# Peptides against a protein of PDB entry 1ZZD, part 114

Target 1, 109 residues: chain A of PDB entry 1ZZD
Amino acid sequence: FQVVNPYLLRDLVDLGIWDEGMKQYLITQNGSIQGLPNVPQELKDLYKTVWEISQKTIINMAADRSVYIDQSHSLNLFLRAPTMGKLTSMHFYGWKKGLKTGMYYLRTQ

## One batch from the design tools (peptide; made by RFdiffusion4, then SolubleMPNN)

Design b2_p27_3_s1 (from b2_p27_3, 12 letters changed)
Fold by OpenDDE base, seed 3:
Structure b2_p27_3_s1 (fold): chain B 109 residues (1-109), chain A 27 residues (1-27)
Amino acid sequence: as target 1 above (109 residues)
Amino acid sequence: MEEEEEKKKLEELEKLFEKYEKELLEP
């Protein structure tokens, strides 16, 4: 199974591109959206990991948490004066929230 | 000024993230 950030899911939903095909894509790409042409570059930059955590480590950390999908929160990716630092801050905020509230698990059927 | 504030915010968030990570690894 693939652990994904709930805020990433929310952003994909907000873009109107979330569907079963996208779900399967994320599973096969280990949660990466970098190769998606229909995703804004700002979003790709936001969810680009600042410091790398192995996928196995991420899964292990989230395994004992409740499965969570909350689409009530979204990140403001279109700032008046966006900087990489600001995007990174939002990334960490989303990641922290995901760890705190739980992770969403995508699995094949 | 704005960039410095964002840098400070980033550092704060990184510290919080590390704290939560430790809690998840060793509950």
Scores: peptide ipSAE 0.024, ipTM 0.305, DockQ to the pose 0.079; fails the geometry check
Fold by OpenDDE base, seed 2:
Order: C-alpha cells, then sequence, then structure tokens
Structure b2_p27_3_s1 (fold): chain B 109 residues (1-109), chain A 27 residues (1-27)
C-alpha cells in the first residue's frame, strides 16, 4: 500500500529538480523524498509514504473521502476530498492537499 | 513472489507518476 500525492510532483517541479532521473529515483524509493539532499525539510515532512505514517492515519484520511477505483491499475484508489475530517495535524498538511486534489493509493495486497 | 509483487508495485507507481506528469506538465 502506497500513497501518491499529486502535489509532490508540482513541488518538485517548482524546485526545478524534476526530471526523468528524479522520477525514476522516486519510483525506486517507493515515492519517498526523505533521502534527497536538495529538498527542504519542510517538504520532506509534508510528503511521507505509507511506511512513514501510521496505517490508522491513512484510514482516517480516507474515511471521509470519495473513493474512485481505477480499473486500469491494480487496486488503485483515487481519493478526492474537498475537506479534511479526522486529520487536523499540520504535520500532514501535504497529505491534506493531496487528498483535496485527488490523492492516489496503491494497494498491491 | 515477493519480488514480482514489488516489481508490479513499482510499475504501477511509474504509471501514476506518468499520469501526474502528463496532467501537470502537458495540460
Amino acid sequence: as target 1 above (109 residues)
Amino acid sequence: MEEEEEKKKLEELEKLFEKYEKELLEP
């Protein structure tokens, strides 16, 4: 299970570091930017993978969301939420933004 | 296999990033 925040790409583009190499790096790192030296710590705090936050938090984030299943990908859930319900922490601000714009969850098993 | 599952996961992740990239950079 992995969460892909659509704002991550935007922020990386804004930083001027997005390219094909970065894309492949993120893929190999399972979406984590924690190891990138050229990314501000605040962004690292905003963008964490499912492994970096509790499953309970993810469930709470998804509980009050519109879930769309994309059959083109294996167990991909597209979550769209105009508001955040159970999560108020500033620590997950980036996640909140992602959900509002259509956050994607990959669930392999 | 676990390795095969990971490969599949990475491929799906790649597709998602490509989708995001197209939507953001090629509107």
Scores: peptide ipSAE 0.037, ipTM 0.530, DockQ to the pose 0.019; fails the geometry check
Fold by OpenDDE base, seed 1:
Structure b2_p27_3_s1 (fold): chain B 109 residues (1-109), chain A 27 residues (1-27)
Amino acid sequence: as target 1 above (109 residues)
Amino acid sequence: MEEEEEKKKLEELEKLFEKYEKELLEP
């Protein structure tokens, strides 16, 4: 499973490095930015934790996905994924609810 | 028919994602 965090997308945009190539790279890396040399280590550390939590959550909630599409790429769109700093019980509940009702999955055949 | 439906869903998903990208790119 791959999760694309909206806050990660925002941060990549803010860094001025977001483009179609970056998008495809993230898809191939299952949402991991650890291998990107032009990303500050601070962000890598942050999103390492977020990525790990998100992957576990996605795996557990995969059956409740709103849309599943079997294609050549794997992507889970997290439109309401929390950051590490905002991961409180309330935010996590909201995140779970969002996953159940609003998550879209692209799956590789 | 099923394949066509999947293609349609994919297109809708892509459009949604592009919209989200646009919102982030153009806040």
Scores: peptide ipSAE 0.015, ipTM 0.280, DockQ to the pose 0.023
Fold by OpenDDE base, seed 5:
Structure b2_p27_3_s1 (fold): chain B 109 residues (1-109), chain A 27 residues (1-27)
Amino acid sequence: as target 1 above (109 residues)
Amino acid sequence: MEEEEEKKKLEELEKLFEKYEKELLEP
């Protein structure tokens, strides 16, 4: 199963592009939207993933909440770049909120 | 130590998010 940021799902719904096809695409892409042509660049930047959070930290945070996290990607930080930092903060905040309240798990039908 | 640093970074990101949210909702 694939863990997905709940705010990403909300934004895709707001764009009117969320459907079964999109769901399956995200599963195959480990939650990445970078390759989607119908997604604004702003959202791609917002939900871009890197490896700025240590795997140990991610695992510890997940263990604390008994939530599985796919370790193929990590969230951006980019705290030193104000513009990117703002976008990153939204992505990271959504991830944290998902850990606290429950992540959405995408599964094949 | 690394975990503590990442927690601090998380708190900083939350503060940045609050500012960004304010700008989006109150233009």
Scores: peptide ipSAE 0.021, ipTM 0.286, DockQ to the pose 0.108

Design b2_p27_3_s2 (from b2_p27_3, 11 letters changed)
Fold by OpenDDE base, seed 5:
Order: structure tokens, then C-alpha cells, then sequence
Structure b2_p27_3_s2 (fold): chain B 109 residues (1-109), chain A 27 residues (1-27)
């Protein structure tokens, strides 16, 4: 099943584009919204980092405090720096909030 | 320090993520 951030769902609902087709799309795209033309780039940039990052990569980054990710590429890794650290924290904010509020499970019917 | 704050935030995120890690490995 595909786990999704509840804030992503909220944003899609707020955009008025959430429907069964969107649900199926997210499942097939492993939660990625990058291919959606009707989603603002700002949201794409956000959720590229918040959700499209490999879960394993996130764990590794959390375990290794010296590693951070770049916003431009979900798998770009950088050594710790004040700016990068700040960006990483911001990038993880939405993800962390989603975890705190629980995850929504998308399943095929 | 900002660095310590970042560390704490990452640790919190890690702890939360670990709760869902196993579930994420399932289809």
C-alpha cells in the first residue's frame, strides 16, 4: 500500500483535484505529485522533499547527523552546513507533521 | 545553537519515522 502525508491530501482537496483518479495516480506513482500539471510548483517542490525521498534515505540521514538533503533532488546528499541543516529541517517539517498526525493508507480496490 | 536544534528535530523525526518504517515496507 501507499502511505501518504495527510497534509498532502489536504492540499489536494483544497485544490479541488482530489478524486478517485488522483488516488489511483498517487498509488501508481508511489506518492509522487511531480507529474501533475494542475499542482502548483511550490507544492511540488515541497512534497518532493517531504515525501518523495526514499524512506531508507531519510532514516540514514536521521541516523547520520552530518548528512542533509537538497531540495532540488530528493536523493542529493550533502555534508552538514548551517544553511543545509536549516533547509533540511524545513524540508522535514511537513513530513514530521504528517507523521505526528498519522499517515493515510492508499490501497487499490 | 541552531545545530543542536537541527539535531533535535532530526532525532524527533527519526523516532516518529521508525514507528511507520515497518508499515512502509509492506505493500
Amino acid sequence: as target 1 above (109 residues)
Amino acid sequence: MEEEERRRELEKAEELFKKYEKELEEP
Scores: peptide ipSAE 0.016, ipTM 0.314, DockQ to the pose 0.039; fails the geometry check
Fold by OpenDDE base, seed 2:
Structure b2_p27_3_s2 (fold): chain B 109 residues (1-109), chain A 27 residues (1-27)
Amino acid sequence: as target 1 above (109 residues)
Amino acid sequence: MEEEERRRELEKAEELFKKYEKELEEP
């Protein structure tokens, strides 16, 4: 399954583009919306930086070989990390709020 | 897996997250 920010999910729903196809796409794209043509650039910019940080952290952990956590669980743990607040600014307020409210888990039906 | 073992592994992961977050904050 794929973990996504609940505020990202809300934004996609508000845009009226959330459906089963979108869900499956996000699963295949590890939660990235950057490749979606029907998403406003403003939203892409809003979620880009923190998403990239999350992915880099997962990759670094895998390379370290100190611990093994699957991609979805690694992302979830990272998003809940105490220092996440330092990685976000007012510009990423929506993302930060999503972290505080938990993560949404996407899976195929 | 024992609960205690799982807890220890998660704790290690959290420590690594803090480490890597710091590295990413200071590019």
Scores: peptide ipSAE 0.015, ipTM 0.284, DockQ to the pose 0.051; fails the geometry check
Fold by OpenDDE base, seed 1:
Structure b2_p27_3_s2 (fold): chain B 109 residues (1-109), chain A 27 residues (1-27)
Amino acid sequence: as target 1 above (109 residues)
Amino acid sequence: MEEEERRRELEKAEELFKKYEKELEEP
């Protein structure tokens, strides 16, 4: 699974670049858009973490509460601890911004 | 009912997040 910020998803849709290929790219890149040439730098900066948090800390925080929507195979709401054993500062940042609307899990087909 | 449940769970998560965020910023 790959956690994705819902606002990032919105912005990618607004740019007209969201598709299955983009989804797979995000999965392979651990949610990073920094390497995408067709994304404005301002968006890259917006979704870049300013501060670093240890993976252990992020995992501990996320394990308490997690609400995710899976739209890869079906539209489902998941109320569970994260299945991701490797969370990054980017994932934490995405989670923070997504607390109001929920977070998305992307999976391969 | 599903939306209400989601809202409640998100609120709980947000409160926990605030707690942890405070601990990280003010250890």
Scores: peptide ipSAE 0.018, ipTM 0.279, DockQ to the pose 0.043
Fold by OpenDDE base, seed 4:
Structure b2_p27_3_s2 (fold): chain B 109 residues (1-109), chain A 27 residues (1-27)
Amino acid sequence: as target 1 above (109 residues)
Amino acid sequence: MEEEERRRELEKAEELFKKYEKELEEP
Protein backbone atom coordinates (compact mmCIF):
# COMPACT_ATOMS: atom_id res chain seq x y z
CA PHE B 1 0.00 0.00 0.00
CA GLN B 2 0.96 3.67 -0.40
CA VAL B 3 0.20 6.55 1.96
CA VAL B 4 -1.26 9.56 0.18
CA ASN B 5 -2.34 13.06 1.13
CA PRO B 6 -6.14 13.38 0.93
CA TYR B 7 -5.79 16.84 -0.58
CA LEU B 8 -3.53 15.46 -3.29
CA LEU B 9 -6.26 12.99 -4.13
CA ARG B 10 -8.75 15.83 -4.23
CA ASP B 11 -6.56 17.85 -6.56
CA LEU B 12 -6.02 14.91 -8.89
CA VAL B 13 -9.76 14.29 -8.96
CA ASP B 14 -10.38 17.96 -9.67
CA LEU B 15 -7.93 17.78 -12.56
CA GLY B 16 -9.95 14.88 -13.94
CA ILE B 17 -6.96 12.56 -14.11
CA TRP B 18 -7.71 10.25 -11.19
CA ASP B 19 -8.38 6.66 -12.19
CA GLU B 20 -7.17 3.14 -11.52
CA GLY B 21 -4.09 3.73 -13.63
CA MET B 22 -3.21 6.82 -11.63
CA LYS B 23 -3.66 4.89 -8.40
CA GLN B 24 -1.29 2.20 -9.59
CA TYR B 25 1.16 4.83 -10.75
CA LEU B 26 1.23 6.49 -7.34
CA ILE B 27 1.76 3.14 -5.66
CA THR B 28 4.66 2.42 -8.00
CA GLN B 29 6.15 5.87 -7.44
CA ASN B 30 5.77 5.83 -3.65
CA GLY B 31 3.29 8.69 -3.77
CA SER B 32 5.33 10.99 -5.99
CA ILE B 33 3.58 12.95 -8.74
CA GLN B 34 6.74 14.48 -10.15
CA GLY B 35 6.65 12.30 -13.23
CA LEU B 36 3.10 13.23 -14.23
CA PRO B 37 3.01 15.43 -17.34
CA ASN B 38 -0.62 16.47 -16.93
CA VAL B 39 -0.19 18.03 -13.48
CA PRO B 40 0.54 21.77 -13.23
CA GLN B 41 4.10 22.54 -12.20
CA GLU B 42 2.91 24.60 -9.24
CA LEU B 43 1.11 21.58 -7.84
CA LYS B 44 4.13 19.40 -8.47
CA ASP B 45 6.32 21.84 -6.57
CA LEU B 46 3.85 22.01 -3.72
CA TYR B 47 3.41 18.30 -3.31
CA LYS B 48 7.11 17.67 -3.73
CA THR B 49 7.52 19.49 -0.46
CA VAL B 50 4.63 17.63 1.14
CA TRP B 51 5.94 14.33 -0.17
CA GLU B 52 9.44 14.98 1.12
CA ILE B 53 8.13 15.87 4.56
CA SER B 54 6.08 12.69 4.59
CA GLN B 55 9.04 10.55 3.61
CA LYS B 56 11.44 12.15 6.05
CA THR B 57 9.32 12.90 9.09
CA ILE B 58 5.60 12.27 9.17
CA ILE B 59 4.99 8.91 7.49
CA ASN B 60 4.65 7.22 10.87
CA MET B 61 2.05 9.72 12.05
CA ALA B 62 -0.57 8.52 9.61
CA ALA B 63 -3.73 6.96 10.93
CA ASP B 64 -4.56 3.71 9.20
CA ARG B 65 -7.35 4.40 6.70
CA SER B 66 -8.04 2.59 3.44
CA VAL B 67 -9.89 4.83 0.99
CA TYR B 68 -10.30 4.76 -2.77
CA ILE B 69 -11.84 7.66 -4.71
CA ASP B 70 -12.79 7.39 -8.37
CA GLN B 71 -14.46 10.46 -9.87
CA SER B 72 -13.72 13.44 -12.10
CA HIS B 73 -14.96 17.04 -11.98
CA SER B 74 -13.90 20.64 -12.55
CA LEU B 75 -10.89 22.09 -10.80
CA ASN B 76 -11.63 23.79 -7.49
CA LEU B 77 -11.86 27.58 -7.73
CA PHE B 78 -9.17 27.96 -5.07
CA LEU B 79 -6.68 26.27 -7.38
CA ARG B 80 -7.52 28.00 -10.66
CA ALA B 81 -4.92 30.77 -10.48
CA PRO B 82 -3.28 30.84 -7.07
CA THR B 83 0.20 32.10 -6.40
CA MET B 84 2.66 29.51 -5.22
CA GLY B 85 2.78 31.05 -1.78
CA LYS B 86 -0.97 31.10 -1.41
CA LEU B 87 -1.29 27.56 -2.70
CA THR B 88 1.43 26.39 -0.36
CA SER B 89 -0.24 27.97 2.65
CA MET B 90 -3.62 26.50 1.83
CA HIS B 91 -2.31 23.03 1.21
CA PHE B 92 -0.05 23.10 4.23
CA TYR B 93 -3.04 23.88 6.40
CA GLY B 94 -4.95 21.05 4.79
CA TRP B 95 -1.97 18.76 5.09
CA LYS B 96 -1.59 19.62 8.75
CA LYS B 97 -5.23 18.83 9.36
CA GLY B 98 -4.74 15.59 7.46
CA LEU B 99 -1.96 14.66 9.83
CA LYS B 100 -4.24 15.22 12.77
CA THR B 101 -7.09 13.18 11.33
CA GLY B 102 -5.01 10.58 9.50
CA MET B 103 -3.71 9.74 6.05
CA TYR B 104 -5.21 7.58 3.34
CA TYR B 105 -3.69 4.37 2.06
CA LEU B 106 -3.95 3.25 -1.55
CA ARG B 107 -3.93 -0.48 -2.24
CA THR B 108 -3.94 -2.60 -5.36
CA GLN B 109 -7.09 -4.41 -4.24
CA MET A 1 2.72 9.68 25.30
CA GLU A 2 1.45 8.99 21.81
CA GLU A 3 -0.18 12.40 21.50
CA GLU A 4 2.92 14.13 22.77
CA GLU A 5 5.13 12.25 20.35
CA ARG A 6 2.76 13.04 17.51
CA ARG A 7 2.87 16.70 18.47
CA ARG A 8 6.66 16.66 18.47
CA GLU A 9 6.76 15.02 15.06
CA LEU A 10 4.25 17.51 13.70
CA GLU A 11 6.37 20.36 15.00
CA LYS A 12 9.39 18.92 13.22
CA ALA A 13 7.35 18.61 10.05
CA GLU A 14 6.28 22.23 10.31
CA GLU A 15 9.85 23.36 10.70
CA LEU A 16 10.87 21.32 7.71
CA PHE A 17 8.00 22.76 5.69
CA LYS A 18 9.08 26.28 6.53
CA LYS A 19 12.53 25.44 5.27
CA TYR A 20 11.21 24.07 2.00
CA GLU A 21 8.76 26.92 1.60
CA LYS A 22 11.61 29.37 1.87
CA GLU A 23 13.56 27.44 -0.72
CA LEU A 24 10.60 27.45 -3.09
CA GLU A 25 10.27 31.21 -2.82
CA GLU A 26 13.88 31.77 -3.78
CA PRO A 27 14.77 31.58 -7.48
Scores: peptide ipSAE 0.017, ipTM 0.355, DockQ to the pose 0.115

Design b2_p27_3_s3 (from b2_p27_3, 11 letters changed)
Fold by OpenDDE base, seed 4:
Structure b2_p27_3_s3 (fold): chain B 109 residues (1-109), chain A 27 residues (1-27)
Amino acid sequence: as target 1 above (109 residues)
Amino acid sequence: DEEEEEKKKLEEQEKLYEKYKSELEEP
């Protein structure tokens, strides 16, 4: 199964369009919002790009074991934040910056 | 059932989101 992106969930809630119908729709559409008429096109474009980048990253990580290991360690370090609130704040901030500049991952050489 | 599992996971994410939202609003 596919998990809904937590940032997408946030944005849908903030837009006030999150409801049971939306939830069921996303489940049936494997997390895609592209077909939703009540979602701004800008948001659709945003998460389309995010999805593409994410999939590309996952594929690349699977192809390069070194990259995969590096990302795993990075995640572990990130989870060592002193509080969940601070962790979440940093995560959202990083996401926001990634959306603005483009998302890339560093390869281990 | 895969659909039921996805539904459950989404509900868990909703709960997690509400928690995160509250934490972000505290500062």
Scores: peptide ipSAE 0.018, ipTM 0.436, DockQ to the pose 0.021
Fold by OpenDDE base, seed 5:
Structure b2_p27_3_s3 (fold): chain B 109 residues (1-109), chain A 27 residues (1-27)
Amino acid sequence: as target 1 above (109 residues)
Amino acid sequence: DEEEEEKKKLEEQEKLYEKYKSELEEP
């Protein structure tokens, strides 16, 4: 599923640092770029809020899932596809909202 | 031509972006 915000992906490609290694790193970091040395601080600041929102959404979804999953792995597998879809939509909604705010700030400064 | 080179670089980046975007959007 989509781990990286498409705008972040664009920015990383523009920086020329996007590759398979970067992809795997971001997957491990749940989309966070805060630990990347080759990313400008301004970009980190922009996506910090976006990431926080997205992580909050993921945590909330995970919590909700935990409430529903009171049985074994079979139920987990059944809910996996729908859960991933919901996670993706909510995650990216948070990303998009945060990005808009951040981009506005950067453009006005 | 420097301008032409920059345009080519941009096009390559956009191509990569679309490729990786597609890969990341897969469930």
Scores: peptide ipSAE 0.018, ipTM 0.408, DockQ to the pose 0.014
Fold by OpenDDE base, seed 3:
Structure b2_p27_3_s3 (fold): chain B 109 residues (1-109), chain A 27 residues (1-27)
Amino acid sequence: as target 1 above (109 residues)
Amino acid sequence: DEEEEEKKKLEEQEKLYEKYKSELEEP
């Protein structure tokens, strides 16, 4: 399973670029978006600044509260997520807390 | 059937997300 930041998933969905191809790309890139040309630099800088932690560390910290998602489920889940404004203010806080309270897992099919 | 199973899985995921969402909103 590939652990991914829930706020990153939301941002990708909001951009309308989340699909099966994106999912597979994230799996192969260990959750990094730095190489994506269709992602705004602002988002790249944001998640770079938040610090991409090793997958092993993330898994160890969040495994017990992680949510398993696939491409079909992700859209539905984030439609019910808190508003963008609320989550934007919580980006840095959410990264740290997300590792403790729950992280999303992308699974291959 | 696969469609019903997928629906059940989605419902389970939604329940899990609601729990997670509540935790995110606590601060």
Scores: peptide ipSAE 0.012, ipTM 0.245, DockQ to the pose 0.023
Fold by OpenDDE base, seed 1:
Structure b2_p27_3_s3 (fold): chain B 109 residues (1-109), chain A 27 residues (1-27)
Amino acid sequence: as target 1 above (109 residues)
Amino acid sequence: DEEEEEKKKLEEQEKLYEKYKSELEEP
């Protein structure tokens, strides 16, 4: 079972690089963006520090609510399930603030 | 065809995501 960080999905959409190919790539990489050449290094550095912890936490949250899907649909969960997105936003409130600042910085460069 | 169908599906996902973006960003 795999769950992708919803803020990562947001960032990829904001960068204009989200597509079906990207989705499939992330599935094969268990949500890691470190190998993507079209992602800014600042974003890679940001997610590198919390990637493993965040994935574990999100999976635990999903399990607590008896949510289980196969890995092929894991990325769709946050896109189509506003409840999960909202719960994650509350859990990662501090992280969200950091991401907003980082993305603003990247867009202005 | 299959490619066009997947493209439409992706666009629908993006539209839905934007609709709920505020819920993801605002607890």
Scores: peptide ipSAE 0.015, ipTM 0.352, DockQ to the pose 0.073

Design b2_p27_3_s4 (from b2_p27_3, 13 letters changed)
Fold by OpenDDE base, seed 5:
Order: C-alpha cells, then sequence, then structure tokens
Structure b2_p27_3_s4 (fold): chain B 109 residues (1-109), chain A 27 residues (1-27)
C-alpha cells in the first residue's frame, strides 16, 4: 500500500483535486506528485527536498530494514513490506511530524 | 489483512525514525 503524508493529503484536498483518480495516481506513482499538472510547483518542490539525509544514514537504514531513499523524482522513503512484497513509501517531508500525527494509506480495491 | 499490514508498517517506520532520528537531522 501507499503511505501518504497527512499534510500532502490536506493540501490536495484544499486544492480541490482529491478524488478517486488522484488516489489511484498516487498509488501508481508511489506517492509522488511531481507529475501532476494541476499541483502548484511550490508544493512539488516542498515535498521533494525539504528533508535531506546523509548517504551514510540511507545505507544504514537499508541494511537494517530494507529501507532506502529515492530522490530521483521526489524525496521518498521506501520500505519493502515483509510479507506481501509491496513497497510502502512516503514523502520524506514531514517525516518527523507525520509519523506522530497519524499517517494515511491508500490501496486499490 | 492489508489494514493490519499498514499498521505494522507504520509501526516499523516509527521505530526506524526513533533509531535514526539523530542521523536524519544531521546534514
Amino acid sequence: as target 1 above (109 residues)
Amino acid sequence: MEKELAEKLLKELEELFEKYKEELEQP
């Protein structure tokens, strides 16, 4: 399933663009909004690079629990699900607060 | 089952954060 930053979800709702199509898009794009034409560039930039971590930390996390950071399109944390072979991702922006404030998750039916 | 997995993964993310938060906050 796809973990979604609650602040991102709020922003999409506030923009009035949250619907089933958007939900499916985020699932297929691992939570990335970089390809959305109807999202302000400021939000794309915000969720892309607000957080930065050292490569050493990335390696340590990957070695520990198969976690890695993808910065190709947006800064995302990926965690491989242990049983179902799914990749769970979240935007690294809001990491510290988002984990404590309740994360949302998306899945296909 | 998927909801249960979601909760498990969330917990794992929280554990990872607590374990690496100091490193994550350093440039």
Scores: peptide ipSAE 0.021, ipTM 0.249, DockQ to the pose 0.061
Fold by OpenDDE base, seed 1:
Structure b2_p27_3_s4 (fold): chain B 109 residues (1-109), chain A 27 residues (1-27)
Amino acid sequence: as target 1 above (109 residues)
Amino acid sequence: MEKELAEKLLKELEELFEKYKEELEQP
């Protein structure tokens, strides 16, 4: 399962471009937004570094897990098969920031 | 039950964040 940075999820929701199609796109692109034409270059530059760092650590993880938003324009985060000890510190940081900025629901799958 | 699980996960994530926040704050 693909893990998406919570900061990115929030920003995509704020841009109003998060939907099921976007979710599937990110899964197929291993979390990269570089190919999205409707994302500002500023965000691409920001998350390029974050994405590279995350990929370096996440690819080697043995346990399946994912973080995603289920509903468009709603910060409803789902943790599927969460293994807390194996999540990167960046994911935890993004999660905490999301909690402070308008996260409504936390669910496990 | 779902609420209790969510609260547990939140607490665990916050604890882990506090453990690693110093590393994240480094350039």
Scores: peptide ipSAE 0.018, ipTM 0.228, DockQ to the pose 0.100
Fold by OpenDDE base, seed 4:
Structure b2_p27_3_s4 (fold): chain B 109 residues (1-109), chain A 27 residues (1-27)
Amino acid sequence: as target 1 above (109 residues)
Amino acid sequence: MEKELAEKLLKELEELFEKYKEELEQP
């Protein structure tokens, strides 16, 4: 699973480049848009990909950033071997810690 | 469509959190 901020999806839709191909690209690239030539640099700077260290550590980092960072700055999280249950637990933990950023799940069709 | 789906899923997650937050607060 790739966990992506919904604002990224919105922005990709607004650019008119969101489709099944883009979804699969994001899955294979672990949510990174850095390699896309048709995406403005400002969006690439805005959205960052964070690799998993641990569920708790990643959520703590996101929660800390959410306190002082504008909502437009989106953190994209990627777990090595997540289950839906683990992702749900991370969301609950994130909300418990005051995380303001929502997450969207990208999966293969 | 994907934006709408994302918003719907986020709402569902928020509802689930509210439903189970007390259980999750258990040590």
Scores: peptide ipSAE 0.020, ipTM 0.338, DockQ to the pose 0.055
Fold by OpenDDE base, seed 2:
Structure b2_p27_3_s4 (fold): chain B 109 residues (1-109), chain A 27 residues (1-27)
Amino acid sequence: as target 1 above (109 residues)
Amino acid sequence: MEKELAEKLLKELEELFEKYKEELEQP
């Protein structure tokens, strides 16, 4: 699994490049977008700090297996659904209003 | 259905955030 910043996911969605392939890429690259040529440099600079999340935090988050599984499963449903755009918009709107930092779980399908 | 799914996901993320927000703000 891989933990990523929810705003990064939002920005990737806004760029129109978020899909299952991108999800798998982030997992294999430990959340890094530095190697993506189709991502603006300003976003690469912005999210360098995402990697500053402690490994202990990641382990603790992974211990919440039930929630993690639910999140991963829900994300997979979004990627498969024709209404992904609407679901994503609702999700990130709520996050923007209430959550200023945090994480999102990514898992292989 | 789609709205309910989105709201469920958001709720779960909010719960995780509240649980780990202080730790996540540390390097």
Scores: peptide ipSAE 0.018, ipTM 0.286, DockQ to the pose 0.096

Design b2_p27_4_s1 (from b2_p27_4, 17 letters changed)
Fold by OpenDDE base, seed 2:
Structure b2_p27_4_s1 (fold): chain B 109 residues (1-109), chain A 27 residues (1-27)
Amino acid sequence: as target 1 above (109 residues)
Amino acid sequence: GFSDEEIKELLEELEKEKEKEKLLEEL
């Protein structure tokens, strides 16, 4: 599966810090750049938000997919800092969108 | 990804549904 966000890749290339080492780092960090000292904080903040937005998109896609696959695929969610509130809202959102399968796998960064 | 406002709205809806569910369980 693709770990690196294509926009993040672009930005890292623009910063001149993209290399094989960076790639391996991102793989080990599940795409997170929060721990990188050579990345501007503004960029970290941007992709913090983008990450959360992406999860919403994943839920939407999973909900749409579940209509056709009849619970064949699991929903996998990745959160940087999950709270009970966020988890509850995502669960309800998934339910409202017609997810037939519950959250099978939750991973935190 | 949910904004604070989206989370708030979803939680409000969730609470409403929970209340309905409780009422149904009491029947």
Scores: peptide ipSAE 0.016, ipTM 0.300, DockQ to the pose 0.515
Fold by OpenDDE base, seed 3:
Structure b2_p27_4_s1 (fold): chain B 109 residues (1-109), chain A 27 residues (1-27)
Amino acid sequence: as target 1 above (109 residues)
Amino acid sequence: GFSDEEIKELLEELEKEKEKEKLLEEL
């Protein structure tokens, strides 16, 4: 499973700081670059999200169907408003799983 | 809240981004 957002990967490559170590770091950090000292703050701000933790983890821990729906809606709104920052592949994974669950419950309502 | 069509479009966008990532790593 790919954890790094393709736009983030491009930007890191352009900065000349992409390597195997960086890749492993991002995997362990669920795609977050917030803790990297060699990344410009502007880039950190660009990829900062309201949900800096794994959406997969959040969704997996959720038990109530309404939580799944709210999670799906929230992530969809963030995607519709790109000014709020870009999501990592981990966020996309969580979003996708949340959407699938939300769609299921929307059909059953 | 969302229509089925909106959800489908969002899922398609997600798949496109995943494909871009795959292509970039294969270079």
Scores: peptide ipSAE 0.008, ipTM 0.210, DockQ to the pose 0.019
Fold by OpenDDE base, seed 1:
Structure b2_p27_4_s1 (fold): chain B 109 residues (1-109), chain A 27 residues (1-27)
Amino acid sequence: as target 1 above (109 residues)
Amino acid sequence: GFSDEEIKELLEELEKEKEKEKLLEEL
């Protein structure tokens, strides 16, 4: 699954554009709304992409299962410049937080 | 500080749990 900012989800619902198509779009775009033509620019400016969010925060949100887009037993993590140490800490932290099925795909920017 | 072997073991356990969960959902 992919963690979604709960405030972003709220705003998308308020705009009346939240549907299955939007869900699939966000999955393919790794949570980014920057490419959506029906989203006001002010919202695009307000919300950071997954690349700009602390990976630790993403893992915490995933562990809490608060707001996420489900994608087939996977948690995608995104790093701009991963190191072995960073990757290891992420794996360990995810495991520690109970994401025993989460670490499926690690993407580098 | 984790060794490559420790990382491998973690990934194997994760994969095992994924498969288990998938099988349970299909039942």
Scores: peptide ipSAE 0.015, ipTM 0.273, DockQ to the pose 0.036
Fold by OpenDDE base, seed 5:
Structure b2_p27_4_s1 (fold): chain B 109 residues (1-109), chain A 27 residues (1-27)
Amino acid sequence: as target 1 above (109 residues)
Amino acid sequence: GFSDEEIKELLEELEKEKEKEKLLEEL
């Protein structure tokens, strides 16, 4: 499994609170930011460890099965506090995963 | 929507963050 969600890393950097201490804390907490006092509550609600893993799994499964999904509509159901920026990032993650799967099938068929 | 160039830039940013995640897993 992934230790830290790459979108979380981006948001922490954008807030200017990413440093070596933050890195070590996240490692010991298996990617959880729930206990950090300097992180906005909005991000804590968005980036719960169980939620991050579950959503990635669903996106990967959908892409691997070549099921047509409207990414923006489907991903919105998994976000507690969705923003246009988050939806865009997740949409392109799913899109890239779908392309990789598609290329795999093109090689085998 | 997004232009082809904008899509490429977004994907590159996502890959950069995935690289950071791999570094964390190695610690």
Scores: peptide ipSAE 0.007, ipTM 0.227, DockQ to the pose 0.021; fails the geometry check

